# Peptides against a protein of PDB entry 3WG5, part 171

Target 1, 218 residues: chain A of PDB entry 3WG5
Amino acid sequence: LAKNIVYVAQIKGQITSYTYDQFDRYITIAEQDNAEAIIIELDTPGGRADAMMNIVQRIQQSKIPVIIYVYPPGASAASAGTYIALGSHLIAMAPGTSIGACRPILGYSQNGSIIEAPPKITNYFIAYIKSLAQESGRNATIAEEFITKDLSLTPEEALKYGVIEVVARDINELLKKSNGMKTKIPVNGRYVTLNFTNVEVRYLAPSFKDKLISYITD
Target 2, 218 residues: chain A of PDB entry 3WG5 as posed
Amino acid sequence: LAKNIVYVAQIKGQITSYTYDQFDRYITIAEQDNAEAIIIELDTPGGRADAMMNIVQRIQQSKIPVIIYVYPPGASAASAGTYIALGSHLIAMAPGTSIGACRPILGYSQNGSIIEAPPAITNYFIAYIKSLAQESGRNATIAEEFITKDLSLTPEEALKYGVIEVVARDINELLKKSNGMKTKIPVNGRYVTLNFTNVEVRYLAPSFKDKLISYITD

## One batch from the design tools (peptide; made by RFdiffusion4, then SolubleMPNN)

Design b2_p19_8_s2 (from b2_p19_8, 13 letters changed)
Fold by OpenDDE base, seed 5:
Structure b2_p19_8_s2 (fold): chain B 218 residues (1-218), chain C 218 residues (1-218), chain A 19 residues (1-19)
Amino acid sequence: as target 1 above (218 residues)
Amino acid sequence: as target 1 above (218 residues)
Amino acid sequence: MDPRKLGKVILEVLGARRP
């Protein structure tokens, strides 16, 4: 029986326009090979809102399921990373990771203090994040509180509150636990049941450009 | 019978990107020799959050058990050091040491006063530290209080509250007490039972670079 | 809201944070 391919790729660091390019490249490769899914190992402190919104759109336009996996232990899907996760087909977290802290800011002052976003911007992102949660059948109240309370959750809490779908220690456990789950948003207009019973895992490496930019931004 | 090797290395001072390099080097040496474990004698006032998170990930990716030992007496695993400890396979403390005081800050003002972190950041690290504790089966309530109350504990208190696993005066007592314990997090996906019945202790020295940087930053 | 203004919005937690 032809093995279903599952791609795994890593996205680490700040969410920027370059991070969009990484998502686009990885998803495109997996689409071209008609993969069962792509798993994105995400570790981010957040980043730019514009890049985040573009990434969410790219995920939602994917021809295959995109699983956001907050990995490894110690990683986070912080701020922009939470929005990306909530916009995806399935969210998984490893033990020792976190999600949330989504309040928008305008930046940091010279003294490192936060420049607050005006209520108009905050309210926009409240509506946006709630919409992502509602569309995916996830906890919209908690999604709002990621902003209004700067809430952050453990994997166990996020699972309990219906923010995420899976807690998994590694890729193998993720595949095992998510096998037979439906995507939380549609793929090509259909909710897909994941089939991980006979899969080949293929790891995607960062491009030369990806390596160079990561080196400069770290 | 071939003696099991246990490596011992020292990490002292501020947690920085260079401290990551030290952890990486020491763990790599011990991995290459298939050591039973590496013990890191830790004495730190804390440091950078980014470096800390990378160190935690490096420990959790280790092919061998990494034991954090707060040593010698008078040492601390303060702030970032507590996170590192909570991310490790086993925590030990010598009498006269301390652990905790984990509240994040943005830095110090020109007058030496603390610049407080905003709630967004504080809540992020609360979730993160709780997740580390939960993953390792340690006291997540106390882990939170390391931030919310700036709590610091003695070795005896930390043991009592289930934050750490061992109180030991020296390496020999540590080996004796931890013999037969299971790692609090997995190694290569498995919880390992430590075997210190017939061990050779090997001390790792700092590299020339390590010595130079320590000299500059001290 | 003008999407162009969103480009200046930061959704980030990790600055140079010292725990």
Scores: peptide ipSAE 0.093, ipTM 0.370, DockQ to the pose 0.079; fails the geometry check
Fold by OpenDDE base, seed 4:
Parts: structure tokens; C-alpha cells; sequence
Structure b2_p19_8_s2 (fold): chain B 218 residues (1-218), chain C 218 residues (1-218), chain A 19 residues (1-19)
């Protein structure tokens, strides 16, 4: 029996238009190969809202399940990362990671203070994040609180509150635990039951371009 | 006599596709209003090379002079910022700012170490930065050394070496000092003599979108 | 080399990552 393929790729750093390109490339590869899923190992402090929204849209348009895995230990899906996770088919977190802190800001002042977003912007993202949570059957109240309270959660808390689906130490445990789970959002209009029985794990490396862009943005 | 308009906008943070959008928006506004010039207060640690190249192209296609002003004190036009500056019609720096450190990298490794760009990429950007310097009549040798030696300069050094045109403490001093200067590259095929006599300074704020994106990227 | 592929060079100074 031909082994189902699961792709694993890493996306680390700020969420930018380049990050979108990475997501797009990785998902496209996995789609082309008719993979069972792609797991994105995500470690981000956040980034651009426009890029984030585009990434969410790209994930939601994926022909295969996109699993956001906050990994490795010490990683975060902070701010924009939380939105991306909430827009995905499955969220997993490794022990020692975090999710949340989603309050939009306009930047940092010269003194390092946060430039607050006006209420209109904040409210827009409240509505947006709640929508992502609701559509995925995740805790929309907590999603709102990621903004209104600048809430940040551990994997255990996030699981308990129904924000995420899996806590896993590594890819193998993730595959084991998520086997038989349904995607939290549809894939091509259908909720997919993940089949990680006898899968081949393929790691996608950053392209030369990805490495270059990451270098420039880092 | 209708006062000539000079726009001032701030671009801060990493150079990304969003930064391109900011440049494009700001320059477009200034073009539409037939401004004498736009001054971009730039403070960047660098960013994406693709975005940088697009920004340079957008500046070079501007119908009005684009002045890159490394401002305020403490700011930098680092890496991608240097390229952008070299691609502009005039470079100014405030005291206490820096320019340079242009060596391309592929990103950062998981351990935080720089992933070096291969010689092919480095050489490409050497050629590119030298071209920008040569086309603008700026010091191409130093421009190369921004890469090969990872050189970073003070405003005084940069002025001395013929990398920049103005050292100014603020916008008023910049306008005063640059009055009567010719652009270092053509505007619509012509070198323009800046006329900052009796100008109205208009500050452009980040759009709602700009603020949102900056918030998410920060 | 497609210049567009070269455009993905990251030009950042390490020290500029605000903690």
C-alpha cells in the first residue's frame, strides 16, 4: 500500500509577505503530491496583519489539511501566529510553547512604547479572530480575550479552553494523537478525517529564496 | 505664490512587501499633489531583498524627488535601508544615525547564527549596490565595502566619503541644506534642482492598514 | 540566476532585532 505522505515544514520568525510565500510554496508542494497533510512547525512572535490574513486565506483555500504545530519547545504562535493557527485545520502545540497576545498595535514609538491601535482596528480584529474561532469550532471567547486581555496561554490551557486540538512533544506524537481527528475547518468544503497510519514524513526545507529572505528579514 | 508642498512620511522597521506598499502609497500621494518632494524618514534594520529592490524601483520611477532621511537620531538605514537610500534622489542623515552593513544573508539559523549567502548572491548584491552608487554619483567603492567589509558609517563619514548628501538635525535643517541641490538620480529623466523656498510641510500618517500591518509585524 | 529569485535576500542587521 503506497504510504500516505505528510509534509513537515518550518516557518520561523516574523510574519511577512515572505512568510506568505513560504506557506504558499509549502502548501502547493503538498497539494501537488496529494499529501495527507502538511504540518507547519510555527515559531513566530507575530508580524504583519495583511500577511497574516493572506496566509489564513491561503490555508483555508488549501486542498489538503494544514496543521499548525507550535514547535519546538520555547516557540510561540504569538499575535499573528495565533490568527494563523485559528485559521488552520488543526492546531498542535509542544510543551513549553505559547499562544495568544493578539492585540493589534500600530507599532512602537521612538521610546519603545506601543502605539495603540484605534478602537476601529481593534474591533475589526476582534471580529476577525472570533470569526476564525467560530468557524473552526474553537473558543471564540478566549480568542477575543487574546486581544482584549492580551491573553497568552500554555498548551495545556489552550487545550483545556478548546483553542487547540493537540499537545504533542514531537511530530511522531502529533501524528499519533491526531490520527482519526477531523479537521476543524473544511478542506475543499469537506471535513477530513486525518489518516496518519503508515505515513511517510517528508521534510521541506526552505528554498534558497526562503533562506535569503529570512536572512534579510531577520 | 502657491507654496510648494513637501511631504514627510515615516517608514520604520523591517523592509517587507508592506514597506513597499507604504513607499508606494506615500510616493503616490506626493505625486498626485505635484509635491516638490517627499522626505521619507527611514529607520530600518533591513529586511527583504525583494521588497528592497521593488522599493528602489518604485523610488526610481517616482515622478517627484524622493529623499531618504535617516531619522531620528538613533535610527539606521541598515542593510536594505542602505540600498533604498542609494536608490533615492537624495540621502540625508541625522546626527547619531548609521548607514551600511549590507552583507546579504540567507537568514538566521535556529541557533541565531547568520546563514551566509553563497558567493553568487553576495556578488549579485555587490554588483547591484555598486550600480546604485554609480548611477547616483555616490561612492561605489564604499558601497561595495558595505557588503564585503560589512561596513557601517556615521553621517559624517558617509558625507565625507560621498555616500550621502546631507547631514541634518531635523526636517527644517534638511530643507535648508538641500535647497538648490540637484537630485542624484533623474526624476522622469531629468535631474531636478530642489526648491524648498517657502514650502509647506505635510506629514503623511500611516494608513489604517499601515498601522495595522506595522502592529502585526512588530 | 533569475534576478527575481535573488530578490529574496534578507538584509538585516542582527542587532536590530528588538528583544
Amino acid sequence: as target 1 above (218 residues)
Amino acid sequence: as target 1 above (218 residues)
Amino acid sequence: MDPRKLGKVILEVLGARRP
Scores: peptide ipSAE 0.028, ipTM 0.265, DockQ to the pose 0.110; fails the geometry check
Fold by OpenDDE base, seed 1:
Structure b2_p19_8_s2 (fold): chain B 218 residues (1-218), chain C 218 residues (1-218), chain A 19 residues (1-19)
Amino acid sequence: as target 1 above (218 residues)
Amino acid sequence: as target 1 above (218 residues)
Amino acid sequence: MDPRKLGKVILEVLGARRP
């Protein structure tokens, strides 16, 4: 029986290989304790596409529900963060956060100008993001427009359009609102109904390494 | 009559002149709306002493209670952050956060070594931090030891020693626990009893400038 | 798509890196 434990952890900053390690560590801890779920408070401007894809895969392989919570107010699940969210079991956003802006680029030039991705890469990520949306029963049209129009949405818009599942001010409201919801993707091959009745909330702190790396990448 | 509104904002990163601008903006918004209080979610490794002192002054001049909330888990109110907290109307900490490590330095050498502050400066800040603690009815001995021993405390220790007032997992728990507490320093010359019954929580997002500056200083 | 090419792809909002 799953312990009535919900883990909460934070991932902030650029999406890199180190961000993958953070996701992996946090999810692994929650899995080991047979947690009801893990909530990852996400604040990212985006990052590397390869790291993002690995993170999505790690989430999809989770033995427990992984909830992406765009938090706190002022945070964003921008670019790579949107893909991660769309690949997760449930998406929540706090008021004053944003999601979207998913157009891939190759980098920045010395003058700070964007190096555009070739159509082949853009089209790949269009297909990829649409797949994530479709698999999770979320709005694939909006997912595509996150790329094609560089669209960014508020929590209210994202909820209205069927991109996300919950708008919540804090963890308690998130747990209350998401109680009884089904995961948007399977957990171990099954859609799970979240049970957040009388749960213990456990907060995971970043490791020293996590703190150091986030500091370097920010 | 104060609107039953509580503002929540985040201040993260190094304490600089820009951090002062953030504090000022957030507090001003909350004052304008006659909020019951503002909660500032603080995560800082420290920063400039001059900026810190200005922030403390701004908090003390606030027309509404300013609550410093060391949040989220893994955050710290380190160094300058401790001074700011001690200068505030109420201190809360989330589990897995820390406070302390207040020894002043002049900076870092090229090799990354600390340039020690002369005794004159250290003694000044000992007097200053003790003053903040005494004025707020908090543990002045521990406040001094934050400097003399470079002491860092957990939330539980800080609460036990009378450095802080609340340990809370989230905003809802903070509001619940702090309801009916008196401010530790005056608001407009009066100690205020916090009333968080049926409050609206409003989240303030960082401005674009705030985001940009926090990004640069981190 | 060449995985190495994917590794060079950045999914980031423009304003994130201050020059």
Scores: peptide ipSAE 0.101, ipTM 0.351, DockQ to the pose 0.072; fails the geometry check
Fold by OpenDDE base, seed 2:
Structure b2_p19_8_s2 (fold): chain B 218 residues (1-218), chain C 218 residues (1-218), chain A 19 residues (1-19)
Amino acid sequence: as target 1 above (218 residues)
Amino acid sequence: as target 1 above (218 residues)
Amino acid sequence: MDPRKLGKVILEVLGARRP
């Protein structure tokens, strides 16, 4: 019986158009090999809203389950990262990670002050994040509070509030705990029950381009 | 026996020159009343380095112990907040809060990309944050990694690594757990043993100006 | 909402990067 393949890839840093290219590349590889799932180890402070929305769309269009795993300990799925997680088929967090703080801003002034988003933009993203939560059967009230209160949660809190599905220390524990879970959004129009009983884990390395951009942006 | 006064004040949002004014005002009130300590409930994503350095200096010049309490759950002492905490007489964190992510940046470009700080500036802040950790007997290796690895820690991790002194769910638990602890830096040239056995908690409200700026920057 | 206007929106906990 051929082992089901689970891909693991890391996305770290700001959410940009380049981050979209990383998601697209990783998911495409996993789709081509008919993987059981891809796990994206996510560590992001956030980034651009347009890139985030494109990433969410790419995840939702995936032919395989996309698991967002906030990892390693100390990582965050902050702001744009929270939206991406809420748009995914399953969210896991490692101990010592965080999720939330989703208030949109227009940028920073020359003096370092936040340029606040007008209420129209804030309300748009409230509606958007609530829709992601609702579509995935996750806590829409907390999703809204990620914006309105700049709320951030621990893994245990996020699990307790029904924002995420799994707390796991590592990939092996993640696979063990998520085995038999249904995806929170459909894959090709159907909710999929994850089968990690006989899987091979394959790590996808960042491309040379990925390393270069990470090096420049780090 | 007159109850020892412990002041509690909240500082939320970006670290700016106005945040310095808040720290100065709150600490001055507590100094004038010869308080046993002031607890600053801190929730900040970070801010300006100049304001941060001034705040650290103001704390270190305090005539009374200044306790930084990362509170409420979901709050962070991110970046500038971490420096401020490391410069204080005692650090406490509530469950579900975070500390770290201290890498300096010069700002954001028009396209939303981070303008990285040159190595000279980064190295300056590495030395500075390590000095704060060393002076307070806190983990200087982790303090450096807050910059070099953009490390963030949970309260439990921060406690375990010797970055902070207390994990507390609320002010009452904070007072109970910190009672009898020595300040991590001197107060008026002497390390002070905190005495919270018979204290009155007084909450300092934000000024009208504080509320207005918070309203504008929120 | 004009998607082009959304492209200028930043969803980042940026404060964590400023000392």
Scores: peptide ipSAE 0.109, ipTM 0.373, DockQ to the pose 0.150; fails the geometry check

Design b2_p19_8_s3 (from b2_p19_8, 13 letters changed)
Fold by OpenDDE base, seed 3:
Structure b2_p19_8_s3 (fold): chain B 218 residues (1-218), chain C 218 residues (1-218), chain A 19 residues (1-19)
Amino acid sequence: as target 1 above (218 residues)
Amino acid sequence: as target 1 above (218 residues)
Amino acid sequence: MDPRKLGRVEIEVLGKRRF
């Protein structure tokens, strides 16, 4: 019997290979405990495309629902964070957060200007982000415009346009609003109806390794 | 006689040593032409502390008013960008932009988590950001909270709290609203009243070097 | 696409913020 446990973990900062390790660790813990879901409180400005793609793949391979929650107010699921969200089973945002700005860049110039990705790379990620949106039944036109127009949305706009599923102030409101929703992508080949009736919320802390590596890359 | 010229230049991306070169070049051009002001359209997620401090110093040493304009909608003056804005003669924001999130970090872990700066560094930048706010007559309490609470503000909130001076949709509205305002810090030891009556707007393009270095650091 | 080329692709709104 799946324990009526919902895990909550925070992922804050740039998307890197170590962010993948965090996602993998958190999801693995929740999988091992046969949790109803894991909620990832995401606050990211973006990061590396390779890490992002690996994270999306790890989420899609999850044995349990992975909810991306852009939290707290002031947080963002920017750039790579939007892709991660679009690859997840459910997206929630707190009021005062943002999503979008997904144009791929090659990096930042010594002068801090964005080095634009060549059309080949941009077109690749347009196709990729549209695929994520289509697969999840989210607005693929807006997903494309996150790249082509550097569009950023409020939670209310994102909900209105069918990019996200929930606007919630906190974990309790998120659980209440998402209770009975179907996952936007399958879990182990099946769409799952979320059941957050009488669940235990367990917070996962970053590991010592997570703290250490977070300390080094800052 | 100062030519009734206002320069507009874009600085987009990470704050680096090359971003300093961009600021220096743009401001120098505007100084040489005895422009009424330069408006820097800023869209930055942040960047290097050393570059940021140098940029602030360069702005403060400007012979002409430097207006930081967080633009377009969806842009941010995040982290280092907030410091730069607070060090400027006037701050404007477009609707749908943000400012704040100023906590210093040592970087990002391999896992994408933020490596927290030690208290010594954090306290240094608390003092620094408060100093910038105080010197410019802006809300020093909010400036501190940009660090201690990782606060991010909308343009309307930033205006309400006395962090910024103008909310404007475009350059024309910015010029209209800021006309007759006094600079928040002195220009060559004097507070300047901005005169945007019948000004010519000149856009500065990135140099070939700017484009090249932007391309390399991406 | 060469993974090395993708590894250089940053999809970040917030660059290597040290600040």
Scores: peptide ipSAE 0.036, ipTM 0.276, DockQ to the pose 0.156; fails the geometry check
Fold by OpenDDE base, seed 4:
Structure b2_p19_8_s3 (fold): chain B 218 residues (1-218), chain C 218 residues (1-218), chain A 19 residues (1-19)
Amino acid sequence: as target 1 above (218 residues)
Amino acid sequence: as target 1 above (218 residues)
Amino acid sequence: MDPRKLGRVEIEVLGKRRF
């Protein structure tokens, strides 16, 4: 039986318009190969809301399952990263990672203090993050609290509260644990059962642009 | 009389190891041409301390005057940007810009709250920023308060308190106002009197890498 | 919501900026 391909790509750093290009490129490659899935090793402190929303949309439009894997240990799917994760087909976290802290800000004041988003914007993102959670069958109350309480969770807490689906130490454990799971959102209008029984893992190297961007955002 | 060349380059976004490469490239080009000075149009919310310190060192090692110009209106030399400015041969600000907010942080907690640097780190950077101010003949008390009070200043305040040397609306006004000023730190071991009487302004375009990085950091 | 306004919204954990 021909081995199903699972792609693994890394996205690290701030969520920007370039991060969208990274997601788009990686997912497109995996789509072209009719991969079983793509796993995105995500490590982000957050970033721009517009880029985040575009990334979520790109994931939702994916022809294959997109698994967000908060990896390696010490990584975070923070802020915009949480939204991206909640918009994905499966969320996994490595031990020693975190998810949450999703309060939108308009930026930093000249004094370095957070310029809080006006209630209108905050409420918009509360509604948005709740929608992502609800659509994916994840904990919408906790998703809201990622904003309202600046909540952040460990992998164990996130799993316990139904925010994520898998805690895994590495790609092999992730594949093992997620094998037979259904996607939390549809792929091509259907919930897909993941089949990682006989897969070849292919790593997508960051493009020169991706390397440069990651270097800049690190 | 052959026109002296003044280079102008833009550095925008977070201070990273790539920002160092930008500074190094721009300054090197200007050095190779024996330019009268290079003006760096700086707009940064801050960034990494290690990159910042390397940038300061690169400026201090420059064979030509490096003028930090907080530009355009709405720009900031925030946090790491303030250190870079204080490490430069001349600081100018455009109206509607800001400088300060230099408190070191270890990052942001999972809940989006600032992880404050331990006193040891904070005190290190207090000493460092005061040293930069003292070495450049700028207000070390205010430099300290950029950390201890999260102080941020307008151009007018920064000028008044002796943090910066020039308020200018554009490059032409900057050249006019800074003409005949001495550098606040030495160039090749000497304080240099700036001569902008008959200069050709040359803009250094961001490299493809720089554009990509700025695009990513914007 | 005005997409332009969204573009200015950062959903970032402030954290990786040391300064």
Scores: peptide ipSAE 0.038, ipTM 0.273, DockQ to the pose 0.135; fails the geometry check
Fold by OpenDDE base, seed 2:
Structure b2_p19_8_s3 (fold): chain B 218 residues (1-218), chain C 218 residues (1-218), chain A 19 residues (1-19)
Amino acid sequence: as target 1 above (218 residues)
Amino acid sequence: as target 1 above (218 residues)
Amino acid sequence: MDPRKLGRVEIEVLGKRRF
């Protein structure tokens, strides 16, 4: 019986244009192989808004389900990472991870203090994050509070409040728990029921370019 | 009877990328020898958040139990050190040590005053530290208060409140008291019962590089 | 909203954080 394939790839560090290239490459590989899904193990402190929005669009344009998995323990989908997660087909978190803290900033001053975004920018991203939550049937009130209160949640809180779909310790538990779930957004115009029975898990290694950029951004 | 080996290594000073390299090296040696555990004698005032988070991940990815031992008397697991401890398989403290004071800061001003972290950052680390406590079955309320109140605890208080597992005066007492305890987080997906009967204690010396960097960072 | 202004917006939590 032709084994359904699930790809797993890691994306770690700041969200940049290079992070977009990683997402695009990983998703494209999984699309080409007609995978059942791709799981992106995400660990990010955030990054650039433009790169984040491009990544969200790339996920939403995917021909296959894209699962954002905040992993390993100690990882976060912070700031830009939360937007990416909210734009995806399914969100999972490992115990010991976090999600939220989404208030936009203009950058850091010379003394390391945050330069606050003006109300115009903040209001734009409030509307944007709420739209992502609403489109995916996730808690839009909490999504707003990720900005307005810089709220951050544990996996258990995020699950309880309807921000995420799965708490899982590892890939095997994730596959088991998400089996039979419907995607929170459409794949090619249809909500897909995930089928993780008898799947082959394939890990995508970072390219040489991915490794180099990770090294430079750390 | 092949003696179970317990490694002991010291990590002292600021938490930096070099501290991560020390943790990684020490844990890797103990993993290669299939040690029963490694005890890290930790004395830190804190350090960088990125390095701290990487260290937590490295501990959680360990193939063997990693015991954080706040030692010797007068030592602390302050700030970043508390996060590292909460991310570990077991926490021990010597009498006369402290744990806590975890409020994130952006740095120090020219006059040595603390530059406060904005709520975005503080809330992120509240969620993060609570998740570490919850994952390890430790007191998440106290973990939060390590940030929100800059709470610091004695070993006796930390034990009483369920933040740590052992108070021990030395390695021998630590081994004796922790013998038969279960790890507070999994090792390779399983909670492990520590077996410190008939163990050989091996001390890992700092590398030349470790010594040099410790000298530069002090 | 000028897209160029959005390109400078950082949505990150982990800067030069020390603690």
Scores: peptide ipSAE 0.037, ipTM 0.373, DockQ to the pose 0.084; fails the geometry check
Fold by OpenDDE base, seed 5:
Parts: sequence; structure tokens; C-alpha cells
Structure b2_p19_8_s3 (fold): chain B 218 residues (1-218), chain C 218 residues (1-218), chain A 19 residues (1-19)
Amino acid sequence: as target 1 above (218 residues)
Amino acid sequence: as target 1 above (218 residues)
Amino acid sequence: MDPRKLGRVEIEVLGKRRF
């Protein structure tokens, strides 16, 4: 029986316009091959709000399920990463990872202090993050508290509070645990039941461009 | 019977990108030789958060057990060092050492005063350190208190509270006491039982580059 | 909200952090 394909790709570092290009490329490859899903191993401290919003839209427009997997241990879906995760079809976290801390800022001062966003911007992102949570059937109260309380969660806490769907140590455990789960948002207008029983895992490598930019932005 | 190899290396000073390179080099050598384990003798006051997180990831990706040993007497696994230890396969401390004091800062002012991290950052690292502790089956409450209470512990306290696994005066006692222990996190997806019954200890020296940078940053 | 203003908003946790 022909094996369904699951793609796995890694996105690490700050969320920028380049990160959008990475998401777009990876999802497009998986769409072209009619993959069962793509798993994005995400490790990000956050980044630009515009890029984040574009990434969320790109995920929601995907023709296949996009699983955001906070991986490896020590990784985070911090700030912008949390929004991206909440906009996805399924969220998984590895043990030793974190999610949250979503309050917007205008930047950093010369002394490294945060330049606070005005209430107008903060309230906009509160509404936005709550909308993502509500649309995905995830905990909108906790999503708001990622901003209002600067909350960050462990995988176990995030699972318990209904922010994420899976805690998994590796891709194999992720596939095993998420097999038979429904996507938290629609794929092409329908909630999809994931089928990971007879799958081939294909890893997508970063392009040369991807490697170069990650090196420069670090 | 061929002796299993245990590597021992020293990392001293501030946690920087260079410290990451040292960890990576030492672990890579031990991996290449299929060592039973590597022991990292750690003495650090802390350092950069990004480097720390990368080091934790590198340890967790190790193909062999990585033992963090706070050594010699008078050494510390302070701040970033505590995170590194909590991310490792086994923690040991020598008598007269300390662990803890994990509250993040933005830096030091010109007068040497601490520039406080905003709650967003502090909460992020609370979640992160708790996640490391939970993943390794160590005391997550104490891990949080390393931040919230600026807590520092003696080896005996750390052992008692379930933060560390071994108190040992030297490498020989460490090998003896940790023999037959299970790693606190998986190695290649499995918890490994350490076998130190018939081992050859090999010491890794700092590279010329390692010596030069430690000299410049001190 | 002016999209140009959103482009200047950072949602980041990791910065010049030490500990």
C-alpha cells in the first residue's frame, strides 16, 4: 500500500519576512506532494508582528494540515511563535520546551529595555490571539493571559489548559499520539482526521538561502 | 575486555557562544569514540541566555550521556550553569560548590547594578527552567525558586531536594556513585543505565582556541 | 490599525538576555 507522506521541516530563530518565506516554501512542497501533513519543528524567541500574521494566514490557507511542533527540548514557541502555533491545525510540544509570553513591544531601547506598546496595540493583539484560540477551540482565556500576564507554560501545563494537543518526545511519538486526531482548524473547509498509520517521513532541509539568513540573524 | 571510555573535560568561566563551541567539541569527540559518557567539570558564574539555551539543546541531542559535574570545590553552576545542569543526563556536585541563582537580567549598569528583566522575560525563563526540571524528573518547584527567590543550594541541599543526583569529591567517587544510575533524560530516545565498572578515563584538554578565548573573556 | 505600524511591532522574548 502506498505510504502517505509526512513532511518534517525545521524553522529556528527570529520571525521575519524570511521566516515567512521558509514557511511558504515548506508548506508549498508538502502541498504539491499531497502530503498527509507537514510538521514544522519550531524554535523561536519571537519576532516581527507583520511576519507572524502573514505566517498565520499562510498556515490557515494550507491545503494540508500544518502541525507546529515546539522542538527540540529547550526550544520555545515564544511570543510570535505562540501566535503561529495557535493559528495551526495542531500544536505539539516536546518536554523541556515552552510556549507563551505574547505581549507586543515596539522594540528595545539602547540600554536593552523594552519599549512598551501602547494600549491600542496591546488590545489589538489581545483580540487577535483570542480569535486564534477561539477559532481553533483552544483556551482563549489563557491565550489572553499570554499577553496580560506575560504567561509562559510548560508542555504539561499547556496541554492541561487546552492550549496544545500533544506532548511528544520525538517525531515518532508525535505521529503515534496525533494519529486519529482531528485538526483544530479546517483544511480546505473541513476538519481533517489525521492518518499516520502507514506514513513515510520526509525531512525538508533548509535551502542555502535559509541557512545563510539564519547565520546572519543570529 | 575492552575498557569503556569516559571522557572528562573542563568548562570554566562565563557562558558565551564560545562556551557552546567548547561543549560541542567535547561532546562530539566523545560521541565519535562511542564513549560510555562524558563528564563536564563545570565552573561558571553564568552568562548569555542564548548560549545557555543552545548548550542545553546540544547536551540533549548528545548520542552519549553528558554528566555535568560542578567541580572543583569552590566552583558554581550559577545561573546559566544551573539551566545547563538541569538540561543534562546527570548532575553531580563536589562538596563546597553551589547551584542556583537563576533570575534573568538584561545586564549590568555602569555602576555594576543589575538591570532587571521585565516580567515577560522572567516568566519565560520560569517556564523554561520548570520544563527542564520536569523533563529530567527533578524538582520543578525548586527550579522555579532559583528564579523567584534567587535561591542557591549546597550539594547536600540540592541532593535532598531532588535537584541533583550525586555528591562526589572527585571523578573516581563520581564514577563509583553514578555506576548503575539511569540517565535523567533519554539518550537517543532511551534512558540509559550508566556502566562505569570497567572504564578508562580520558581527559580532554582545551583547544588552543579555547584557551585563548577564556583568557580574553576573563 | 495601520499595517505600517504593525510592521514595527516586535513580539519577541529573547533579546540581550544574561543570567
Scores: peptide ipSAE 0.043, ipTM 0.389, DockQ to the pose 0.084; fails the geometry check

